# Peptides against a protein of PDB entry 6O8C, part 200

Target 1, 262 residues: chain A of PDB entry 6O8C
Amino acid sequence: VGLRYEKISLPKIHPRYDLDGDASMAKAVTGVVCYACRTASTLLLYQELMRKGVRWLVELVKDDYNETVHKKTEVVITLDFCIRNIEKTVKVYEKLMKVNLEAAELGEISDIHTKLLRLSSSQGTIESSLQDISSRLSPGGLLADTWAHQEGTHPRDRNVEKLQVLLNCITEIYYQFKKDKAERRLAYNEEQIHKFDKQKLYYHATKAMSHFSEECVRKYEAFKDKSEEWMRKMLHLRKQLLSLTNQCFDIEEEVSKYQDYT

## One batch from the design tools (peptide; made by RFdiffusion4, then SolubleMPNN)

Design b2_p28_1_s3 (from b2_p28_1, 9 letters changed)
Fold by OpenDDE base, seed 2:
Structure b2_p28_1_s3 (fold): chain B 262 residues (1-262), chain A 28 residues (1-28)
Amino acid sequence: as target 1 above (262 residues)
Amino acid sequence: DEEFEKEFLELQKKLQPELERAEEVLKK
């Protein structure tokens, strides 16, 4: 959700004043800045929650990675064991062929050995993929969560508090303008004070809205965009890890078919 | 004075729905 904001310019000094109109204007300004304060607070809260979510997701994906690495390691051990056993069997049959005719059996065992070696080569591809994923998750990697601490707004920025100070100033003037309206007419000195307060009101309002737009909304939008992109990439990475795990299971299943020969 | 009042009222009318929508989305 993008906010469409129109910049408010600083008012020029107008000699004309309307007590009813000024009170209504001040009320409107107070309302707008009040909504800005509330929104800024909500946007900040959202970002803080998202940062927690990012940290949680990173840990989850790290766990998935470790699980995949563990499974890969198990398969490698099993595969290597099977290969060694088949190689021993091949040597035995080669010796037996010198004594009796075991050519058919030797051929079958040799074919199994070749298939196992091919499976072993596929493990190299899985290893490379895991290394790539690890590099992406590492500090300075493409999927590092450093951005979550840098982008957006933070409580330390004191944006809500700054806006609240301005809102308080505006509200004070608004209440005075309500009183002025009730008086129906002002003496010369009171009129001059009213006009001066009107200038202050516009100044504070402009400052508040500029701060809200530039320091709250814009930074929030940047954070949101980065978070969405990052989360999409992380979810994709998680799917890749699952795929690699499944490949390991497939290899393990195929190796199990040859265990009877070992 | 009337011009500035009009500007602020227009800004309020424009900004308020957007802010409310933003708040609703963030509360879900």
Scores: peptide ipSAE 0.024, ipTM 0.539, DockQ to the pose 0.054
Fold by OpenDDE base, seed 4:
Structure b2_p28_1_s3 (fold): chain B 262 residues (1-262), chain A 28 residues (1-28)
Amino acid sequence: as target 1 above (262 residues)
Amino acid sequence: DEEFEKEFLELQKKLQPELERAEEVLKK
């Protein structure tokens, strides 16, 4: 009667995933998506700060405009008063000329009158420029800040949060792959789970990077481009306002020279 | 699996210039 010994079958060596390679890959993916999350957050913060800056600049320029308008109005009143007084003086001197008195001074006064009228004509250009600026600063004007609310990414989009969720999923898989690597050998079921997780990792990573590219980077770039264009226009407008203010001061100074004749 | 990795690497390569551009803007 032969002793039945159990045939010890050698375990079949099945092709397995490269656990070291998979762990390294997962680490790299985690790093990339982590960077995307941080970058998306930074880009969002930048845009929010820019939106605040845009609003601030609009109010600043509006205040500058109002001050310029006030100054212009003051100068117009002063100039008109001076012109009226000079005109009265001219009339008096013209009457005196008829009796051959003070003829030498009439020429100087008439020249001053002509200069004041030229200054008055320049006020029309200033007024037109101010009206143009006002139209540009209007809610429907060329310098409206509506783009700042429409373009780019916003906190309500929850892009950072969406990316963070994907990052969490990826990170979890990465840590599992580290454990798998440490085990060096996985059971069949564990290997199948590993393969499945690798596919999930790819899916999450692809989704994260696509979202980052399309919803964060692309929109940010569009916001940036519009912001730069708008900022250049606003700075130019502010320079125009400054120029107009200086013109008003120049006129005021010139008028002050002739006040002794009024 | 290798195909997925390749696709991921290709996607990363495509996004790298965009990331670099974003970084440059953030530094200015």
Scores: peptide ipSAE 0.027, ipTM 0.554, DockQ to the pose 0.064; fails the geometry check
Fold by OpenDDE base, seed 1:
Structure b2_p28_1_s3 (fold): chain B 262 residues (1-262), chain A 28 residues (1-28)
Amino acid sequence: as target 1 above (262 residues)
Amino acid sequence: DEEFEKEFLELQKKLQPELERAEEVLKK
């Protein structure tokens, strides 16, 4: 599907021409369009590099997530084991208390049991947070990277090539205008050709600049804005994962304090 | 001829800020 160029209004035909001015103008136009070509190429390269970076970051965050899930699972197993052991101990002491043999340590063990259950409850909150993160990282989630493929300019768009074609046309006219300037005076037929070429140059230049603005710069800016927003969100998500990991470590450390009673 | 130059200069002026912004971003 060919890029729909907006109808560029044809320049008004002016009866007067200036060979020196036209050559200078053509030179300036050539420079501007040349710059547009180079810029378009640079913008494309930047976007391609960013797309690679996005893919890399997605994989990194997925790895972080998996590590956090693994740690959480480890803590759950340890905590559950500790809870089961302390519950058995509580039952033994309760039986001993019924026969009036020992009661002094039962209160302490029961308190430990209560603390462990609280830790277990906090683990549930961690699980919910991980599920939220997982949903955000899912293909349809808020942190999906589909925008990176859709937004911006792509090599397949052939924007640089299209601009280069226009630049070639403009450059050809510029070289002719340089020759015309050197002649100082043109015959009637040559003058008419010069005037027509001036119109062609304007057409090509306008087309090039319009294409650059609408198909290169604007799309790049959209890509940039989305990338910045997405990156900020991803970095925040990584911080959340780190926080969850630290919470798991904190739970593990606290559980270790009670293992002597289990 | 003057109108053509004027139109071209106006177009250039419109695109210049966009180009400058693009360059600034690429330098970071």
Scores: peptide ipSAE 0.023, ipTM 0.534, DockQ to the pose 0.064; fails the geometry check
Fold by OpenDDE base, seed 5:
Structure b2_p28_1_s3 (fold): chain B 262 residues (1-262), chain A 28 residues (1-28)
Amino acid sequence: as target 1 above (262 residues)
Amino acid sequence: DEEFEKEFLELQKKLQPELERAEEVLKK
């Protein structure tokens, strides 16, 4: 679950020259863009944390995978050894059947052999599953973390800094408009400057909000969606891996029951 | 997973005051 934020929009900017209204409008715009700057920073921090988490989880799952592969290998070696020993035992008992005294024991050993062969077949399925997991975790696989570098916003984008520059310009105009308001009436030249500054304010504000929406919010939402999807898949994969690990332990336990016969 | 969740919650706690301040500025 990602961070929640409030959707913000610029107040309506009227073209009419009004010193009181313009000062009030400029104040409101300053507030909105200020919020955008802080929100952009917050969203960036969240994404950076998530990227760290993604890297951490990838390494964790890779370690778990390697441990499972190791365990599987050990079980295969043990199982193969047991199978070979049982096969030798079967051959010995078959030779002894010349005397009907060992028929029951031979049957038991043969049953154990059959069970071990079934367990060996199960190992093939586990191997296939591990290969599938490996392919998914590999570069270019379905669970590759390349999206974490491609999606969202990054510190190198300098989005917060760009927004801050625009905010500074807006704030400067706002302070001038406060002064203009205090004058109550401006001379013709100052009035023209005020009107031009109002246009500049509109330009900066529009640019800021456009940048915020398109380069910060939109990309964040895309990153959030991708991260949630990827995380769910990774957690599912971990569950699968745990299941495979447990299967290996189960096989090992089953084989241990037959150690007296091997 | 627990470690990641804890870190995430800590970040949320850190960022919450910043969001509140931003909201306050917007309302003025």
Scores: peptide ipSAE 0.019, ipTM 0.471, DockQ to the pose 0.016

Design b2_p28_1_s4 (from b2_p28_1, 10 letters changed)
Fold by OpenDDE base, seed 4:
Structure b2_p28_1_s4 (fold): chain B 262 residues (1-262), chain A 28 residues (1-28)
Amino acid sequence: as target 1 above (262 residues)
Amino acid sequence: DEEFEKEFEELLKKLEPELKRAEKVLEE
């Protein structure tokens, strides 16, 4: 589950010149944009960590796949050896039956042979499943991690830095508005500067919030959604590999019961 | 209040191009 953050919005900006109100508004705006900067940084960090985790998980699953393939191969060799030995035994007993010797054991051996052949047929299904998994894990497969590099925000986007620049501008205006408030009354020129700065504040704040919403939050959410979907698929695949491994062990165990006849 | 809002919006529209230019310089 991705990071939870609070939805933030800019306070209402009253167009009327009011030193007290403007200082309070500027403080609130500074707080909101500051939160946006911190949140953007946290969201970026989360995505970078997730990208590392994705790469790690891919390698882990590839290792699991290779181990499963190795185990499957081992079982196939053992099973084939057992089948060949049983077939030789069956032939010997068939010859003995022609001379009316040891007929009672042939039925049991033939049943074992049939069971082993059934086990061998199941290996085809395991092989097909492994091939499917291999195709999915391939660079162009359904479980490719290319989305992790395409979706979301990246350090190279410099979103946090861009927001920080805007925050710095806003903070500067806020501190000026605190000073203006302390003066209680401004000269005409200072009043005009204050009004102009208020407009700048609004512009910077709006730009910051738009950037935060469109370039940070939206892209993060898209990344999160893709990540969750991909993770579910990868976990399912890992479970499939585990199931295949267990099937190999089950076959090996079953074959071991018949080794006395080989 | 509506008149003040309109004046404020008009002022913002006039300042937007200048602010955008200034921001481009700051982002460089």
Scores: peptide ipSAE 0.012, ipTM 0.385, DockQ to the pose 0.107
Fold by OpenDDE base, seed 2:
Structure b2_p28_1_s4 (fold): chain B 262 residues (1-262), chain A 28 residues (1-28)
Amino acid sequence: as target 1 above (262 residues)
Amino acid sequence: DEEFEKEFEELLKKLEPELKRAEKVLEE
């Protein structure tokens, strides 16, 4: 998961006055900055989609958690009921044993009681695990999704718009340089304007590429890394929940074997 | 010069399928 983009750089800008070279250079710069604008937009879109995905995954995991808690609760109720019934049976058989009846059966029932109590203890471990998972999913927990709103780039940053403004300035100069090239030679005043515009072009281009690298690409990469890590942890958590659910089913199955004695 | 523009367009085309795949996954 993630967008693949190619690292781009500005072409070399020669200080030499050359109408043909300057037009060609300006065209190349325009292309690079245009690509930066489009890439920034794509990176932003990716992040917005990922934020939606994160929210979706959180809800999915919450549903899984609730299902697991429900199953655990069901098993606890069943197990407690079975234990209470076995305890009643034990009391009855203890009374019968006083008259030398059903001594062997009392031993069997007592063993079942012990096994059920062990199963009950395992439920405590499951409860502890569920509490841990709940704490991790809590707003202040390790798996909170607050990072998704803080990290990366956002539409409110107006990065694409800022780059577009710079691109417009660059494009205007490029078109002028095309005209200058067509003139083949410029008067002194026009030449000075051309040189000045070339400096402006360099300034705008440098500003655009710096902004793209520092405010778009870097923040995107940070967001991507955090999202991948978080998603891996969430997937692991889902597997843990499934494991806990399966443990509950296993306990339920074992308890069902003793229901005939209750 | 036209070659640079073409290369950039090609790069953008490579990114589009990735976004579309991501959108499909979120819709499912």
Scores: peptide ipSAE 0.010, ipTM 0.490, DockQ to the pose 0.026; fails the geometry check
Fold by OpenDDE base, seed 1:
Structure b2_p28_1_s4 (fold): chain B 262 residues (1-262), chain A 28 residues (1-28)
Amino acid sequence: as target 1 above (262 residues)
Amino acid sequence: DEEFEKEFEELLKKLEPELKRAEKVLEE
């Protein structure tokens, strides 16, 4: 999960005045910062897509939860009805036993009643589990998706735009250095301008890479880590819901075996 | 759910070409 990007670094900038070297250096710097811009954009896109995915998954899990709750409710109603009916039957047989000494059938019905009560107890455990899941999915719960909004980079941060501005400045200097290289030798004043531009290039490049590392990459990595952790937990929760649903079906099936006595 | 994980992986795969394009620019 996540985008694999290569670690980039600025080339070494030599203080010595060298038209050929400076042009080559400027080209390399331009390439690096260009990569940073594109990478920042890609990382942003990834995060935006993940945010959409997170929202989608939350809704999906909520639906799963509601379905499980519905099934649980259905089973509870059926089970309670069955228990009430068997209890009535037990009472009837108890009365008959006093009159006709029919004890054998009463024993069987009583055993069924006991089994149904055990099933009812297991349903209580399912309820507790559902409540736990509900608490985890609540706005303040452990599986809240607030991190998706808080962590990472956002379009409003304008990171790509900021980097692009710096890239434009760097590119301009690079083009000038290409021209300077073509001249082979510069007049004194032009040489001084070249030296100043080299300092500006260094400044812009450093600023760009710092911004990229601190405001783009670092935040992205934090977002990625949070997303992976959260996703794992959500998937596990879905499995839990499925398990609970299956338990409800199992109870329903077992109850159906005793319906002939109710 | 393996199916869900696959869906996310597919989304990520769509971004891989963009990264490759960025890498090519560094090589130029």
Scores: peptide ipSAE 0.021, ipTM 0.547, DockQ to the pose 0.015; fails the geometry check
Fold by OpenDDE base, seed 3:
Structure b2_p28_1_s4 (fold): chain B 262 residues (1-262), chain A 28 residues (1-28)
Amino acid sequence: as target 1 above (262 residues)
Amino acid sequence: DEEFEKEFEELLKKLEPELKRAEKVLEE
């Protein structure tokens, strides 16, 4: 869910001296740079919010992981206990079988033992999966959130403030051009000042738009792409954790069926 | 946790119209 913005470009600045045209041009430039400032601010806000969201999601997934590990541990303890008890029973029945007694019962108990051992083997797979997840969530892992602090724009960059300064300079020239337009004709010295200010306006505007494009938009897009990729991976990981949890519950349920024989 | 998600969604909903308005003004 990224913010969509359209590519903004400056209007064409004509070199011809025209008081009416220059005032209109300056107005348009002021508008464009103004919206660049606002857009930059909005993009920054989005990124800051996403950084908070990233931190939240990391903690949520860590909690899910810990819960899964806890459940797995409980199941392992129960399963191991059940296996030990069944093994004791098997030994007793094996002795009786030597005297040709209780052969049918021994077969049943042995089958249960085999099933329990299969369940125990599945626990090893779950453990391996959990270790993989833990590795991915580690500070050096593939799902580390260090990118959130590195990518994009930050308040400390002061991009919005820098753009605002340029906007202020442009706006000042625009207001002067409005006055010049109202005069209809300027004296020679005033005309030269007007021409000079027009050049200044051009330089400020181009500087603003370059800064906006290179330091705001480009970095935002990089941040957005990285965040989307990361979030998809995290959501997938949560799904994996849920699956592992369900497997633990399934094993627990299966073990409960054999508790009467232990 | 649910509160944060809700807050995030609400903020996004507020930002989208502002961007759309900005785009519209630039097109005029």
Scores: peptide ipSAE 0.018, ipTM 0.533, DockQ to the pose 0.016

Design b2_p28_2_s1 (from b2_p28_2 with E8K E9K E10I E19K E20K E27L E28R)
Fold by OpenDDE base, seed 1:
Structure b2_p28_2_s1 (fold): chain B 262 residues (1-262), chain A 28 residues (1-28)
Amino acid sequence: as target 1 above (262 residues)
Amino acid sequence: EEEEEEEKKIEEEFEEELKKLEEEEELR
């Protein structure tokens, strides 16, 4: 479940000069941009943690794959050994049949041989499935983790720091507007400065909100969506590996039943 | 025109403050 954040918007800025209104507006803007900074930091942290989790899961699934391949190889060796032994026995019985010996045992051994060959054929399907899984986990494969390094926000983007600079500028203007409010009435020159600072506040606030929306939120959402999709596929792949492992165990168990006839 | 010049000045000030912050981080 991704981080929940509240949708933020700037308060309406009234063009009219009003010391009380402007101080209240500036306070609200400061609060909104402060929330944006904190949210951007939290979203960045989440993504960094998820990247670590992605790397960990890739290694875990690779280990599961290697274990499955090992088990498959063991079963192939055992199965091939059993097939070779049964084939030797069949050849002995075929020679004995030429000397007018009873055929009943040859039929049973031939049936076992046929069953073992069917099991051997199923190993080819398991091998093909493992190769498919390997291809999906390979660099450039469908389950490559390259997206985790490309998508989203990174510490190197300095998004939090950029927002903090804008917040500092906004906060400075807010503190000035708080002083201006306390004066109740400004001289003409101070009034002009206040009006100019209000324009600066608007610019900084708009820039902060744009940067937050486009460079923080949007990129985070893209990362989140990609991570969820990738995670579902990885979990499905892990289930496929488990299924292949179980098939190897089933074959091994079946082969063990025939070892008493060799 | 005056608004565009003011926006440009604010942008330049922001870039300078960002640069200072980056320099302070490199010196840590």
Scores: peptide ipSAE 0.019, ipTM 0.539, DockQ to the pose 0.044; fails the geometry check
Fold by OpenDDE base, seed 4:
Structure b2_p28_2_s1 (fold): chain B 262 residues (1-262), chain A 28 residues (1-28)
Amino acid sequence: as target 1 above (262 residues)
Amino acid sequence: EEEEEEEKKIEEEFEEELKKLEEEEELR
């Protein structure tokens, strides 16, 4: 999901001296470069907003991670407590069985102990998954946001300002060509100036379009592609954290069923 | 034919002058 912009191209610039055609061409060029300048500004703004969103998402996922770790720790403490209590109970019953007490209760407690040990083994998998997530979120990890600072366009590049300078030059020539058109015929010296200004117009326009294409659009597209990939990975990681949290709740619920026996 | 040749000559002269302007500004 990115900004939609129209693909722009310069109008054909005819080498022929034509005051009406040149004024019309200059107007069209001014329009195109004006659009490029506005688009570059919009693309820059989008990227800056996305960088803020990236930072926000990183902090959100870190918070989710910390919450999951906290919940996991709580469950581990509870589970370990239950296991220790059941083990004490089993030992008491084993001693009592040696003195001819009822075997039926020992079987149930032993089954509970086995179930709790299975739950404890699943906690090791959760811990390993959390460690993997932590490594991915760490500085230099696979989900580092360093790309957001490197890719795309930045205010420091001054791309919009550069395009605006070129647009100003083009606009001045356009206004002159509008005057030249109104004169219907130029003196020889004025005609030569007009021809020279037409060359300058082409130069400025070509430079603006090249700069827009290579330094604005291309870099924006690269930023967009990386942002989409990164965001997909982050959302997947967040889903993994939620899954791990749910597993902790499931274990807690299962342990709660056995608390009456401890 | 003469008008097409003159138009082509003007086009070539225009492209050459544009190229010179590009080269002069890359040198600055």
Scores: peptide ipSAE 0.016, ipTM 0.439, DockQ to the pose 0.901
Fold by OpenDDE base, seed 5:
Structure b2_p28_2_s1 (fold): chain B 262 residues (1-262), chain A 28 residues (1-28)
Amino acid sequence: as target 1 above (262 residues)
Amino acid sequence: EEEEEEEKKIEEEFEEELKKLEEEEELR
């Protein structure tokens, strides 16, 4: 998962003055740095889209959590009501048993009471699991999205604009070298300017490649790795919430079978 | 020989100007 980009490298710059070679080299450098600019822009866009997706997923999982808590609360109320009714029935039958009536029915109701208490215990486990999930989703929790704002590259870094400035300088030199090539031979002063422009081109290209690798690619890869890890944890948490919801439905269904005895 | 020394001087001056441009761009 993530954007695929090709590893780019600068062409070898020969120190020898050669109008044809220098124009060809400058063209290749322009192409490489142009690719770096486009790639940096694409990597930035991907990260911005992922940040939006992260925020969206956090809200979605919070909604899933709230729905699970609501369902759990509903089941607890129903279960507690059923337990209270069974306890009243048990007390009535205990009084009847003192008169030697209906011992078999008392046994059945007592068994139902025991089952309901087991269901109540399982609900306590659901509550503890929901509290753990809530703690993980909290601003200081293990699933906080603060990393999405800290990691990677941001529009405020102006990396694409910085690379574009360097590309403009390189492109200007390339167009000059194309003209120099057309002249076939330069006067001494123009030859010296050409040699200097070649050094400037190398400087701008090296700066562009360093900035691209260190400030764009490296930070993107760190963002991507954290994003993948966080996403896996969030999806797992969402599955846990669904499991807890299903457990609440199972408890509700089981309680409904005993409501006829109350 | 004199032309090579002048080329070397121009190259050194240019390396110094590149270094100044690098420092000015790091400050921005």
Scores: peptide ipSAE 0.015, ipTM 0.467, DockQ to the pose 0.253
Fold by OpenDDE base, seed 3:
Structure b2_p28_2_s1 (fold): chain B 262 residues (1-262), chain A 28 residues (1-28)
Amino acid sequence: as target 1 above (262 residues)
Amino acid sequence: EEEEEEEKKIEEEFEEELKKLEEEEELR
């Protein structure tokens, strides 16, 4: 579940000189840009936490993969041993049959041999599935985590700090406009400075909002969407690994039933 | 529509005034 943020917009700015209106506008702008700074910081933190989670999940799934491969290898060794023993037994019984000895036992052993060969064939399918999983988890594979380092925003981008600088400039102008409002009327020179500062405030505010929208919000949303997609695929892959592990256990259990005939 | 056109006009006026101010600061 991604972070919820509210869509922010700048208040309407009137070009008319009005000490009361300008102070109120500057207050509202300060509030909006302050919200943008806080939101950008929160969005950055979320992404950094998600990157840690992604790395953790990759290592977990790699461990699960290695355990599955180990179990599969163990089962293959056991199965091959059992097949070799049954094949020796079949050869002995075939020789006995040529001498008109007990036919009934040969049929049962031959059936066991056929079942074991089918189990051995299923191991090839498991191996192919494990190779597919390995390829997907490999560097450059479909489930590589390289996107987590490329997408979104990073501390090195200094987005929060850039917004904070703009906020500081806006805040300074706001405090001046509060003083100007208290004077009720400015002298000509102070009025010109006020008009100048109002334009600077507008510039800083617009720059802050553009930067927030384009560099913070948009990149965050792209990161979020990609992370959700990747996470679903990884969880599905983990379920596949568990299924393969269970198949190995099932084969091992079935082989154990035939070990008494060897 | 009329309010959006007025907002756009206000933005343009502010951009023009900002440009004049940048030119005046470069001349100091």
Scores: peptide ipSAE 0.017, ipTM 0.465, DockQ to the pose 0.269; fails the geometry check

